# Ledger of designs, part 9: peptides against a protein of PDB entry 3JWR

Target 1, 323 residues: chain A of PDB entry 3JWR
Amino acid sequence: TRELQSLAAAVVPSAQTLKITDFSFSDFELSDLETALCTIRMFTDLNLVQNFQMKHEVLCRWILSVKKNYRKNVAYHNWRHAFNTAQCMFAALKAGKIQNKLTDLEILALLIAALSHDLDHRGVNNSYIQRSEHPLAQLYCHSIMEHHHFDQCLMILNSPGNQILSGLSIEEYKTTLKIIKQAILATDLALYIKRRGEFFELIRKNQFNLEDPHQKELFLAMLMTACDLSAITKPWPIQQRIAELVATEFFDQGDRERKELNIEPTDLMNREKKNKIPSMQVGFIDAICLQLYEALTHVSEDCFPLLDGCRKNRQKWQALAEQ
Target 2, 298 residues: chain A of PDB entry 3JWR as posed
Amino acid sequence: TRELQSLAAAVVPSAQTLKITDFSFSDFELSDLETALCTIRMFTDLNLVQNFQMKHEVLCRWILSVKKNYRKNVAYHNWRHAFNTAQCMFAALKAGKIQNKLTDLEILALLIAALSHDLDHRGVNNSYIQRSEHPLAQLYCHSIMEHHHFDQCLMILNSPGNQILSGLSIEEYKTTLKIIKQAILATDLALYIKRRGEFFELIRKNQFNLEDPHQKELFLAMLMTACDLSAITKPWPIQQRIAELVATEFWEQGDQVGFIDFVCTQLYEALTHVSEDCFPLLDGCRKNRQKWQALAEQ

## One batch from the design tools (peptide; aimed at target 1 F284)

Design b1_p15_1_s1 (made by RFdiffusion4, then SolubleMPNN; from b1_p15_1, 8 letters changed)
Fold by OpenDDE base, seed 5:
Structure b1_p15_1_s1 (fold): chain B 323 residues (1-323), chain A 15 residues (1-15)
Amino acid sequence: as target 1 above (323 residues)
Amino acid sequence: SALLAEGARIAELLT
């Protein structure tokens, strides 16, 4: 395709030029091509291209395929969200110095998972899918969408000309897919809530050990969540704009809940209760975000910008809630 | 963002 030709022929700017090591990164000014270039740079600078002998054209095609399999009519859970999740992962690995704590296969899996974790998202949550009796709800009982996202990820990875994992041994391939699946499933916030207590307790007791396979898996899950939620850590103007996108998608779901399911939406998804957004954001930060970024900062102090950003945005939302 | 909390369970926890 013309798009593939353009991407494959383009000079990929440095990570410094692209600012993809910055926790404060914003994609708002970037074209789709530039987001793809950033993605190439992430793979390259993490040594994934070299270590796993990826062909440049195949990587380009894969990136474009992933991008294509996000819906354009979804306000938040689109390619830009996946891209920002991957960028945060990259920043956490590089600037946050988490790269040194992980294997190459784990890094490979996390980056693929970050880019793929919301593939073909419909702009509605698992609860809606279940209540609407969507065909996907017949296939999976829990983490319905996350299973679907993984299935889409696997489909793309196995598609002709998209096989970025072809350089892996059979064992490496199996390991990578396992980690990808676990990482994508971990983005179900219900699973995060279920598992986070174990992680926080390990940190609190100073018993956290990445050499333990179970704790490693737990950490990868927490890291995925931290990147998936990283919009809450961004500089206030960026955070506020992303919050508007999320609100738009949630209100769209609420509207559909009224129309299609004949139910009153929750406050979070109720367009008529938009004035509660600031207080809900404070609640979300306190209940979900702060402890995660605190724990992550304990694992690597260089991740502090995420925690600091989250704290600053809490203050901003609290100020708005008091008006 | 509370708005990022996907799933009925999280919504319930936040309410």
Scores: peptide ipSAE 0.040, ipTM 0.777, DockQ to the pose 0.138
OpenDDE base, seeds 1, 2, 3, 4: peptide ipSAE 0.041, 0.041, 0.042, 0.038; ipTM 0.784, 0.781, 0.784, 0.779; seeds 1, 2, 3, 4 fail the geometry check

Design b1_p15_1_s2 (made by RFdiffusion4, then SolubleMPNN; from b1_p15_1, 9 letters changed)
Fold by OpenDDE base, seed 4:
Structure b1_p15_1_s2 (fold): chain B 323 residues (1-323), chain A 15 residues (1-15)
Amino acid sequence: as target 1 above (323 residues)
Amino acid sequence: SKLLEEGERIAKLLT
């Protein structure tokens, strides 16, 4: 395609030029082409292209395929969200120095997972999918969308000309897919809530050990969640704009719940309860985000900007809630 | 706390 030709022929700017190592990164000003270029740079600078002998054209095609399989009519869970998740992963790996704690396969898997974790998202949560009796709800009992996202990821990876994993051995391939699946499934916040206590307790007791395979898996799950939620850590103007996108999508779901399911939406999904957003954001930060970024910072102090950003945004939301 | 409970409820709705 013309798009592929343009991407494949383009000079890929440095990570410094693209600012993709910054935790404060924003994609708002970037074109789709620029987001693809950023993604290429992430793979390159993480040594994934070299270590796994990725062909440039194949990587370009894969990126474009992933981007294409996000819906444009979804306010938040779109390519830009996935891209921002991947960028946060990249920043955490590089600037946060988590790269030094992980294997190349784990890094490969995490980056693929970050980009793929919301593929073909419909702008509605698992509860809606279940309640609407969508065909996907017949395929999966729990983490319905996350299973679907992984299936989409696998489909793309196996598509002709998109096989960025073709340079891997059979064992490396199996390992990578396992980690990708686990990472994508970990983005179900219901699973995060169930698992986070173990992680926090290990940190609290100073017993956290990445050499333990179970703890490694747990850490990768927590890291995925930290990147997935990273909008909450962004500078306030960016945070506000992203929060508006989230609210838009949630209100769209609420409107559909009224129309299609004949139910009154919860406050989070209720357009009429817009005034509750600041207090809900404070609650979300306190219940979900702060402990996660605190724990992540304990694993790597260079991830502090995520925690600091989260704390600053909590203050901003609290101030709005008091008005 | 009510706030924590609400936060967890919200989290379950995000995905």
Scores: peptide ipSAE 0.291, ipTM 0.876, DockQ to the pose 0.655
OpenDDE base, seeds 1, 2, 3, 5: peptide ipSAE 0.285, 0.287, 0.288, 0.278; ipTM 0.873, 0.874, 0.873, 0.869

Design b1_p15_1_s3 (made by RFdiffusion4, then SolubleMPNN; from b1_p15_1, 8 letters changed)
Fold by OpenDDE base, seed 4:
Structure b1_p15_1_s3 (fold): chain B 323 residues (1-323), chain A 15 residues (1-15)
Amino acid sequence: as target 1 above (323 residues)
Amino acid sequence: SALLKEGEEIARLLT
């Protein structure tokens, strides 16, 4: 395609030029082509292209395929969300120095997972999918969408000309896919809530050890969540804009719940309750985000900007809630 | 707290 030709022929700017190492990064000003270029740079600077012998054209095609499999009519869970998740992962790996704590396969898997974790998202949560008796709800009992996202990820990875993992051994391939699956499934916040206590306790007791395979898996899950929620850490103007996108998507679901399911939506998804957004954001930060970024900062102090951003945004939301 | 419970409920609804 012309798009592929343009991407493959383009000079890829440095990470410094693209500012993709910054935790404060914003994609708002970037074209789709520029987001793809950023993604290439992430793979390159993490040494994934070299270490796994990725062909440039194949990587370009894969990126474009992933982007194409996000829906444009979804306000928040679209390519830009996936891209921002991946960028946060990149920043955490590089600026946050987590790269040195992980294997190349884990890094490869995390980056693929971050980009792929919401593939074909429909702008509705698992509860809606289940209650609407969607065909996907017949395939999976829990984490319905996350299983679908992984299935889409696997489909793309196996598509002709998109096989960025072709340079891996059989064992490396199996390991990578396992980690990708675990990472995508970990983005179900219901699973995060179930597992986070173990992680926090390990940190609190100073017993956290990445050399333990179980703890490694747990950490990768927490890291995925930290990147997936990273909008909450962004500078306030960026945070506000993203919060509006989230609210739009949730209100759209709420409207559908009224129309299609004949139910009153929860406050989070009720556009008539938009005045509760600031207080709900404070509650979300306190209940979910702060402890996660605190724990992540304990693993790597260079991730502090995420925690600091979260704290600053809590203050901003609290101020709005008091008005 | 009620706020924390609300926050957790919100989290369960995000995905």
Scores: peptide ipSAE 0.330, ipTM 0.881, DockQ to the pose 0.657
OpenDDE base, seeds 1, 2, 3, 5: peptide ipSAE 0.325, 0.330, 0.326, 0.303; ipTM 0.879, 0.882, 0.880, 0.873

Design b1_p15_1_s4 (made by RFdiffusion4, then SolubleMPNN; from b1_p15_1, 9 letters changed)
Fold by OpenDDE base, seed 4:
Structure b1_p15_1_s4 (fold): chain B 323 residues (1-323), chain A 15 residues (1-15)
Amino acid sequence: as target 1 above (323 residues)
Amino acid sequence: SELLQQGAEIARLLI
């Protein structure tokens, strides 16, 4: 395609020029081409292109395929969300120095997972999918969308000309796919809620050890969640804009719940309760986000900007809730 | 707290 030709021929700017190592990064001013260029730079600077012998054209095609399989009519869970998740992963790996704690296969899997974790997202949560008796709810009982996202990821990876994993051995390929699946499934916040206590307790007791395979898996899951929720850490103007996108998508679901399911939506998804957004954001930060970024900062102190951003945004939301 | 319950509900809804 013309888009592929343009991307493949383009000079890829440095990570410094693109500012993709910054935790404060914003994609708002970036074109779709620039987001693809950023993604190429992430793969290159993580040594994934070199270590796994990725062909440039194949990587370009894969990125464009991933981008194409996000819906444009979804307010938040779109390509830009996936791209921002991957950028946060890149920043955590590079600036947060987590790269040095992980294998190349784990890094490869995490980056693919971050970009792929919401593929074909429909702007509705698992509860809606289940209650609407959607065909996907017949395939999966739990983490319905996350299973679908992984299936989409696998489909793309196996598509002709998109096989960025073709340079891997059979064992490396199996390992990578296992980690990708686990990482995508970990973005189900229901799983995060179930597992986070174990992670926090290991950190609290100073017993956290990345050499333990189970603890490694747990850490990768927590890191995925930290990147997926990273909008809450962004500078306030960015945070507000992203929160508006989230609210739009949730209100769209709530409107559909009223119309299609004849139910009153929860306050979070109720357009009439928009005045509750600031207090709900404070509650979300306190219940879900703060402890995660605190724990991540204990694993790597260079991730502190995520925690600091989260704390600052809590104060901003609290101030609005008091108005 | 009501805030924690709301946060947990938000988490369930983001999923």
Scores: peptide ipSAE 0.117, ipTM 0.823, DockQ to the pose 0.670
OpenDDE base, seeds 1, 2, 3, 5: peptide ipSAE 0.114, 0.104, 0.112, 0.112; ipTM 0.821, 0.816, 0.821, 0.817

Design b1_p15_2 (made by RFdiffusion4)
Pose (drawn by RFdiffusion4):
Structure b1_p15_2 (pose): chain A 298 residues (1-255, 281-323), chain P 15 residues (1-15)
Amino acid sequence: as target 2 above (298 residues)
Amino acid sequence: TAMLDGYELMYEMMN
């Protein structure tokens, strides 16, 4: 509660000061309070704060709530992951220049989604919770964890003093939630795989076009995956360290080059054809693929 | 989640 006091009264530094405009950004050295501040700057500089009548008091309580609903004992899938994804999402809309390509309802949804796409993640994959017959698997059909992440995001938005959406017309609120649901579910790697082929062709055939309502919402799913694992596009020292966490969390459940080829370069290449200014992601990606390949050969 | 699912696939391929 004091955390709210101190936060709701601190000055939010500029985006330039926070270097959150950068695809090469890192959080290693930021405090907890600082990361919440960057998030406020994100909402502010995306005009989300003014266009949706958000009170500083409410947005702060909500951001703090999401922060406290990520598990600390979880290796990689903690708050800093949600944060590093939203920052990548933010950097994509700004420096990658996509904001000029989509509505205010869509931008708000993507940001809220990127922040909560892994809420209450217990450090285990959908495959495991299904095989172990976790009650969550009994409750949800497909995309089990991602359904849960959303159930949580919504639970928080309906919490008192957290209705950062309270300023929306009912129609606006209704469709924003629809997009948020789609965004969070799209972070299921299975859906990314079962859908990406369709998208990779519209790109390959120089046919892809945003105006098409359907082609757009598909891309929105591809954008979510692009930020969800943007960590692979980081400078080597960072990718080295964050790979250490994904490493531990995986080995805890058990108790790189093939993946990048299979999952990543294919995607970031497509994102750049859609937006050239998004190339730093593709560059940083193959750059790390280069270092991991060299290590794989010892 | 995606990272864990992905690593599980790569781990199965290696085996």
Fold by OpenDDE base, seed 3:
Structure b1_p15_2 (fold): chain B 323 residues (1-323), chain A 15 residues (1-15)
Amino acid sequence: as target 1 above (323 residues)
Amino acid sequence: TAMLDGYELMYEMMN
């Protein structure tokens, strides 16, 4: 395609030029081509292209295939969300110094997972999928969409000309797919809530050890969640704009719940309850986000900008909730 | 879906 030719022939700017090591990064000003160039730079600077012998054209095709399999009519859970998740992962690995704590296969898996974790997202949550009796709800009991996202990820990885993992041994390939699956499934916040207590307790007791395979798996799950939620850490103008996209998608679901399921949506999904967004954001930060970024900062102090951003946005949302 | 599901989950936790 013309898009592939343009991407494959383009000079890829440095990570410094692209500012993709910054926790404050915004994609709002970037074209789709520039987001793809950023993605190439992430793979290159994490040594993934060299270490796993990726062909440039294959990587370009894979990136474009991943981008193509996000829906354009979904307000938030689109390519830009996946791209921002991957950028946060890259920043956490580089600026946050987490790269030195992980294997190359783990880094490879996390980056693929971050880009792929919401593939073919429909703009509705697992609860809606269950209540609508969608065929996917018959295949999976829990984490329905996350299983679907992984299936889409696997489909793309196995598609002709998209096989970025072809340079891996059979064992490396199996390990990578296992980690990708676990990482994508970890983006189900229900699983996060179930597992986070163990992570926080290990940190609190100063018993956290990444050399332990179970704790490593737990950390990768927490890191995925931290990157997936990273919009809450962004500078206030960026946070507000992303919150509007999230609200739009939630309200679209609520409208569908009324129309298609004949149910009254929750306040979160209710367009008429827009005035509750600030207080809901404070609640979300307190219930879900703060402890995670605190714990992540204890693993690596260089991740502090995520925690600091989250705290600052809490203050901003609280001020709006008091108006 | 994590952020959106997180808000839903947060809402469920708060109610």
Scores: peptide ipSAE 0.045, ipTM 0.780, DockQ to the pose 0.674
OpenDDE base, seeds 1, 2, 4, 5: peptide ipSAE 0.040, 0.044, 0.043, 0.041; ipTM 0.752, 0.772, 0.767, 0.757; seeds 2, 4 fail the geometry check

Design b1_p15_2_s1 (made by RFdiffusion4, then SolubleMPNN; from b1_p15_2, 11 letters changed)
Fold by OpenDDE base, seed 2:
Structure b1_p15_2_s1 (fold): chain B 323 residues (1-323), chain A 15 residues (1-15)
Amino acid sequence: as target 1 above (323 residues)
Amino acid sequence: MAALEALELVADLEQ
C-alpha cells in the first residue's frame, strides 16, 4: 500500500526528537504516520529489531495492521490509546529503567501486548457485551474483550507479511505468546483488582523479587495496567482532554444501554450526570491509580513522574469537584 | 481498560 511504502521509506527520528522517553508525552500533535514512526523507534531502541532480526518492512506492515484493526468510530479505545499505552511502556522501560529488570522476550511481549491490548475494541465494556448476549459472550465467561483482543493480536502476528516474530526460535516464540496473552488479559481491571493486593503486600513487606517467576508474572501484569491507565498521569491539559474522550465513549455506551437494553445507565455512563466526572475521577485515582504508581515507584524510583502526575491530576480533579 | 471502567468496578466493590 501507499501508506506502507511511505512508512518503510521514511527516516525514523530519534527517541529524543520524538520525546517518546518522556512520561509527559502527548500524541495530540502527531499524524498517524508519526505515531507509526514512534512505534518503529520503540522497537529499535529496545533492541528488539536487532535481537530478533525483524525485517523493517515486516515491522512496518505489522504496525499498520495493528493500527488498522482499531476502530475509528470509538472515542477512546482506539489506535491512539494503544499507542499511548505502548509509549508509556517504552518510557517506563527506558526512563523508568525497568528495561534492566526484564528479559528481551518479556520486553518484546510487553510492547506487542501494549500495542495490541485493545484490538477491535467496540467502545463498550465487558458488562455490556455480557448483557447484550453478544456472540463473544458465548465464547468467554470472563475477560471477554481481552480474550478477543488477544485473538486479534494472534491473527495479525500470523498474517502473511506481518510475522515480526519469525526470527524467534520455537521456544522463544511460545514464551513470547504466553507473555503477550498474560499481559493482554491483565488489562482487565477486574483481574487487576483481584491481584493487586498480592503485589502491594510483597512491596510493603520488602519481599518483592523479580527472580521469582510468579512475582515476575505479577509485575508484568501490574506494569501493563500502569501503562494502560497512564493517561491519568499526564500533564493536566492532556489528562483533561483524554478524560473527555473516555467520558464520550462511556456516554455513548450509556445511550446504547438505554436504547438497546432498556436500562438506566450507571452514573459513569450517564450523559446527564456529567457534573459528577470530577468527583468520579478523584475516586478512580484513590481507588485504583495511586497505590499502583506508588508500588511501581518502589520497584523503580525513576517511575516517580507517573506517581507525581497522578497526584497532581488528583488535586486538579478535586478542585473541580469542589466548584 | 479505561479509567471509568475502573470506577464502575470500584463502585461494585464498595457495594
Scores: peptide ipSAE 0.033, ipTM 0.729, DockQ to the pose 0.501
OpenDDE base, seeds 1, 3, 4, 5: peptide ipSAE 0.031, 0.032, 0.032, 0.033; ipTM 0.732, 0.727, 0.723, 0.729

Design b1_p15_2_s2 (made by RFdiffusion4, then SolubleMPNN; from b1_p15_2, 10 letters changed)
Fold by OpenDDE base, seed 1:
Structure b1_p15_2_s2 (fold): chain B 323 residues (1-323), chain A 15 residues (1-15)
Amino acid sequence: as target 1 above (323 residues)
Amino acid sequence: MAALEGLELVAAAQQ
């Protein structure tokens, strides 16, 4: 395609030029081509292209295929969300120095998972999918969308000319797919809530050990969630704009719940309750985000900008909730 | 932001 030719022929700027190592990164000014160039840079600077012998054209095609399989009519859970999740993963690996704690296969899997974790997202949550009796709800009882996202990821990876994992051994391939699946499934916040207590307790007791395979898996899950939620850590103008996108998508779901299911939406999804957004954001930060970024900062102190950003945004949301 | 899904989950876990 013309898009593939343009991407494959383009000079890929440095990570410094693209600012993709910054926790404060914003994609708002970037074209779709520039987001693809940033993604190539992430794979290159993580040594994934070299270590796994990725062909440049195949990587370009894969990136464009992933981007194409996000819906354009979804306000938040689109390519830009996946790209920002992957950028936060890249920043956590590089600037947060987590790269040195992980294997190349784990890094490969996390980056693929971050880019793929919301593939074909419909702008509705698992509860809506279940209540609407959608065909996906017949296939999966739990983490319905996350299973679908993984299936889409696998489909793309196996598509002709998209096989970025073709340089892996059979065992490396199996390991990578296992980690990708676990990482995508870990983006279900219901699973995060179930597992986070173990992670926080290991940190609190100073018993956390990445050499333990179970603790490694747990850490990868927490890191995925930390990147997926990373919008809450961004500079206030970026955070506020992303919160508006999220609110738009949730209000669209709430409108559909009223119309299609005859259900009164929760305050979160109720367009008439926009005035509750600031207080809800404070509640979210306190209940979900703060402890995660605190724990991540204990694993790597260089991740502190995520925690600091989250704390600053809590203050901003609290000030708005008091007005 | 899985943020707001988290609030629904937190609200559901607090009930």
Scores: peptide ipSAE 0.036, ipTM 0.772, DockQ to the pose 0.462
OpenDDE base, seeds 2, 3, 4, 5: peptide ipSAE 0.035, 0.035, 0.035, 0.036; ipTM 0.764, 0.766, 0.769, 0.766

Design b1_p15_2_s3 (made by RFdiffusion4, then SolubleMPNN; from b1_p15_2, 9 letters changed)
Fold by OpenDDE base, seed 2:
Structure b1_p15_2_s3 (fold): chain B 323 residues (1-323), chain A 15 residues (1-15)
Amino acid sequence: as target 1 above (323 residues)
Amino acid sequence: MAALEGLELVAEAEQ
């Protein structure tokens, strides 16, 4: 395609030029082409292209295929969300120095998972999918969308000319797919809530050990969630704009709940309750985000900008909730 | 802002 030719022929700027190592990174000013260039730079600077012998054209095609399989009519859970999740992963690996704690296969899997974790997202949550009796709800009992996202990820990885994993051994390939699946499934916040207590307790007791395979898997899950939620850590102008996108998507779901399911939406999904957004954001930060970024910062102190950003945004949302 | 879904899930998990 013309898009593939343009991407494959383009000079890829440095990570410094692209600012993709910054936790404060914003994609708002970037074109779709520039987001793809950033993604190439992430793979390159993590040594994934070299270590796994990725062909440049295949990587370019894969990135464009992933981008194409996000819906444009979804306000938040689109390519830009996946791209920002992957950028946060890259920043956590590089600037947060987590790269030194992980294997190359784990890094490969996490980056693929971050880019793929919301593939074909419909702008509705698992609860909506269940209540609407969607065909996906018949295939999966739990983490319905995350299973679908993984299936889409696997479909793309196996598509002709998109096989970025073709340089791996059979065992490396199996390991990578296992980690990708676990990482995508870990983006279900219901699973995060179930598992986070174990992680926080290990950190609190100073018993956390990445050499333990179970604790490694737990850490990868927590790191995926930390990147997925990373919008809450962004500088306030970025945070506000992302909050508006999420609110738009949730209100669109609430409108569908009324129309299609004949249900009164929760305050979260109710556009008439827009005035509650600041207080709900404070509640979210307190219930979900703060402890996660605190724990992540205990694993790597260089991740502190995520925690600091989250704390600053809590203060901003609290000030709006008091008005 | 899986935020508010997280709040709902926390409220459901605390019941």
Scores: peptide ipSAE 0.035, ipTM 0.756, DockQ to the pose 0.342
OpenDDE base, seeds 1, 3, 4, 5: peptide ipSAE 0.034, 0.035, 0.034, 0.034; ipTM 0.753, 0.755, 0.754, 0.757; seed 3 fails the geometry check

Design b1_p15_2_s4 (made by RFdiffusion4, then SolubleMPNN; from b1_p15_2, 10 letters changed)
Fold by OpenDDE base, seed 1:
Structure b1_p15_2_s4 (fold): chain B 323 residues (1-323), chain A 15 residues (1-15)
Amino acid sequence: as target 1 above (323 residues)
Amino acid sequence: MAALEGLELVARAQQ
């Protein structure tokens, strides 16, 4: 395609030029081509292209295939969200120095998972999918959309000319797919809530050990969630704009819940309750985000900008909730 | 999906 030819022929700027190592990164000014170039840079600077013998054209095709399988009519859960999740993963690996704690296969899997974790997202949550009796709700009882996202990820990875994992051994391939699946499923916040207590307890007791395979898996899940939620850590103008996109998508769901399901939406998804957004953001930060970024910062102090950003945004949302 | 479910879970916890 013309898009593939343009991407494959383009000079890929440095991570420094692209600012993709910054926790404060914003994609708002980037074209789709520039987001794809950033993605190539992430794979290159993590040594994934070299270590797994990725062909440049195949990587370019795969990135474009992933991007194409996000919906353009979804306000938040689109390619830009997946790209920002992957950028936060890259920043956590590089600037946060988590790269040194992980294997190349774990890094490969996390980056693929971050880019793929919301593939074909419909702008509605698992609760809507269940209540609407969607065909996906018959296939999966729990984490319905995350299973679908993984299935889409696997479909793309197996598509002709998109096989970025073709340089792996059979055992490396199996390991990578297992980690990708676990990482995508970890983006179900119901699973996060279920598992986070074990992680926080290990940190609190100073018993956390990445040499333990179970604790490693737990850490990868927590790291995926930390990257997926990373919008809450961004500089206030960026975070506020992303919160507007999230609110738009939630209100669109709430409008559909009224119209299609004849139900009253929750305050979060109720357009008439937009004045509660600041207080809901404070509640979200306190209940979900702060403890995660505290624990992540305990694993690597260089992740402190995520915690600091989250704390600063809590103060901003609290000030708006008091108005 | 994490941000959406988390806010829903927070909204449910605040009710």
Scores: peptide ipSAE 0.042, ipTM 0.785, DockQ to the pose 0.729
OpenDDE base, seeds 2, 3, 4, 5: peptide ipSAE 0.039, 0.040, 0.039, 0.040; ipTM 0.782, 0.783, 0.777, 0.781

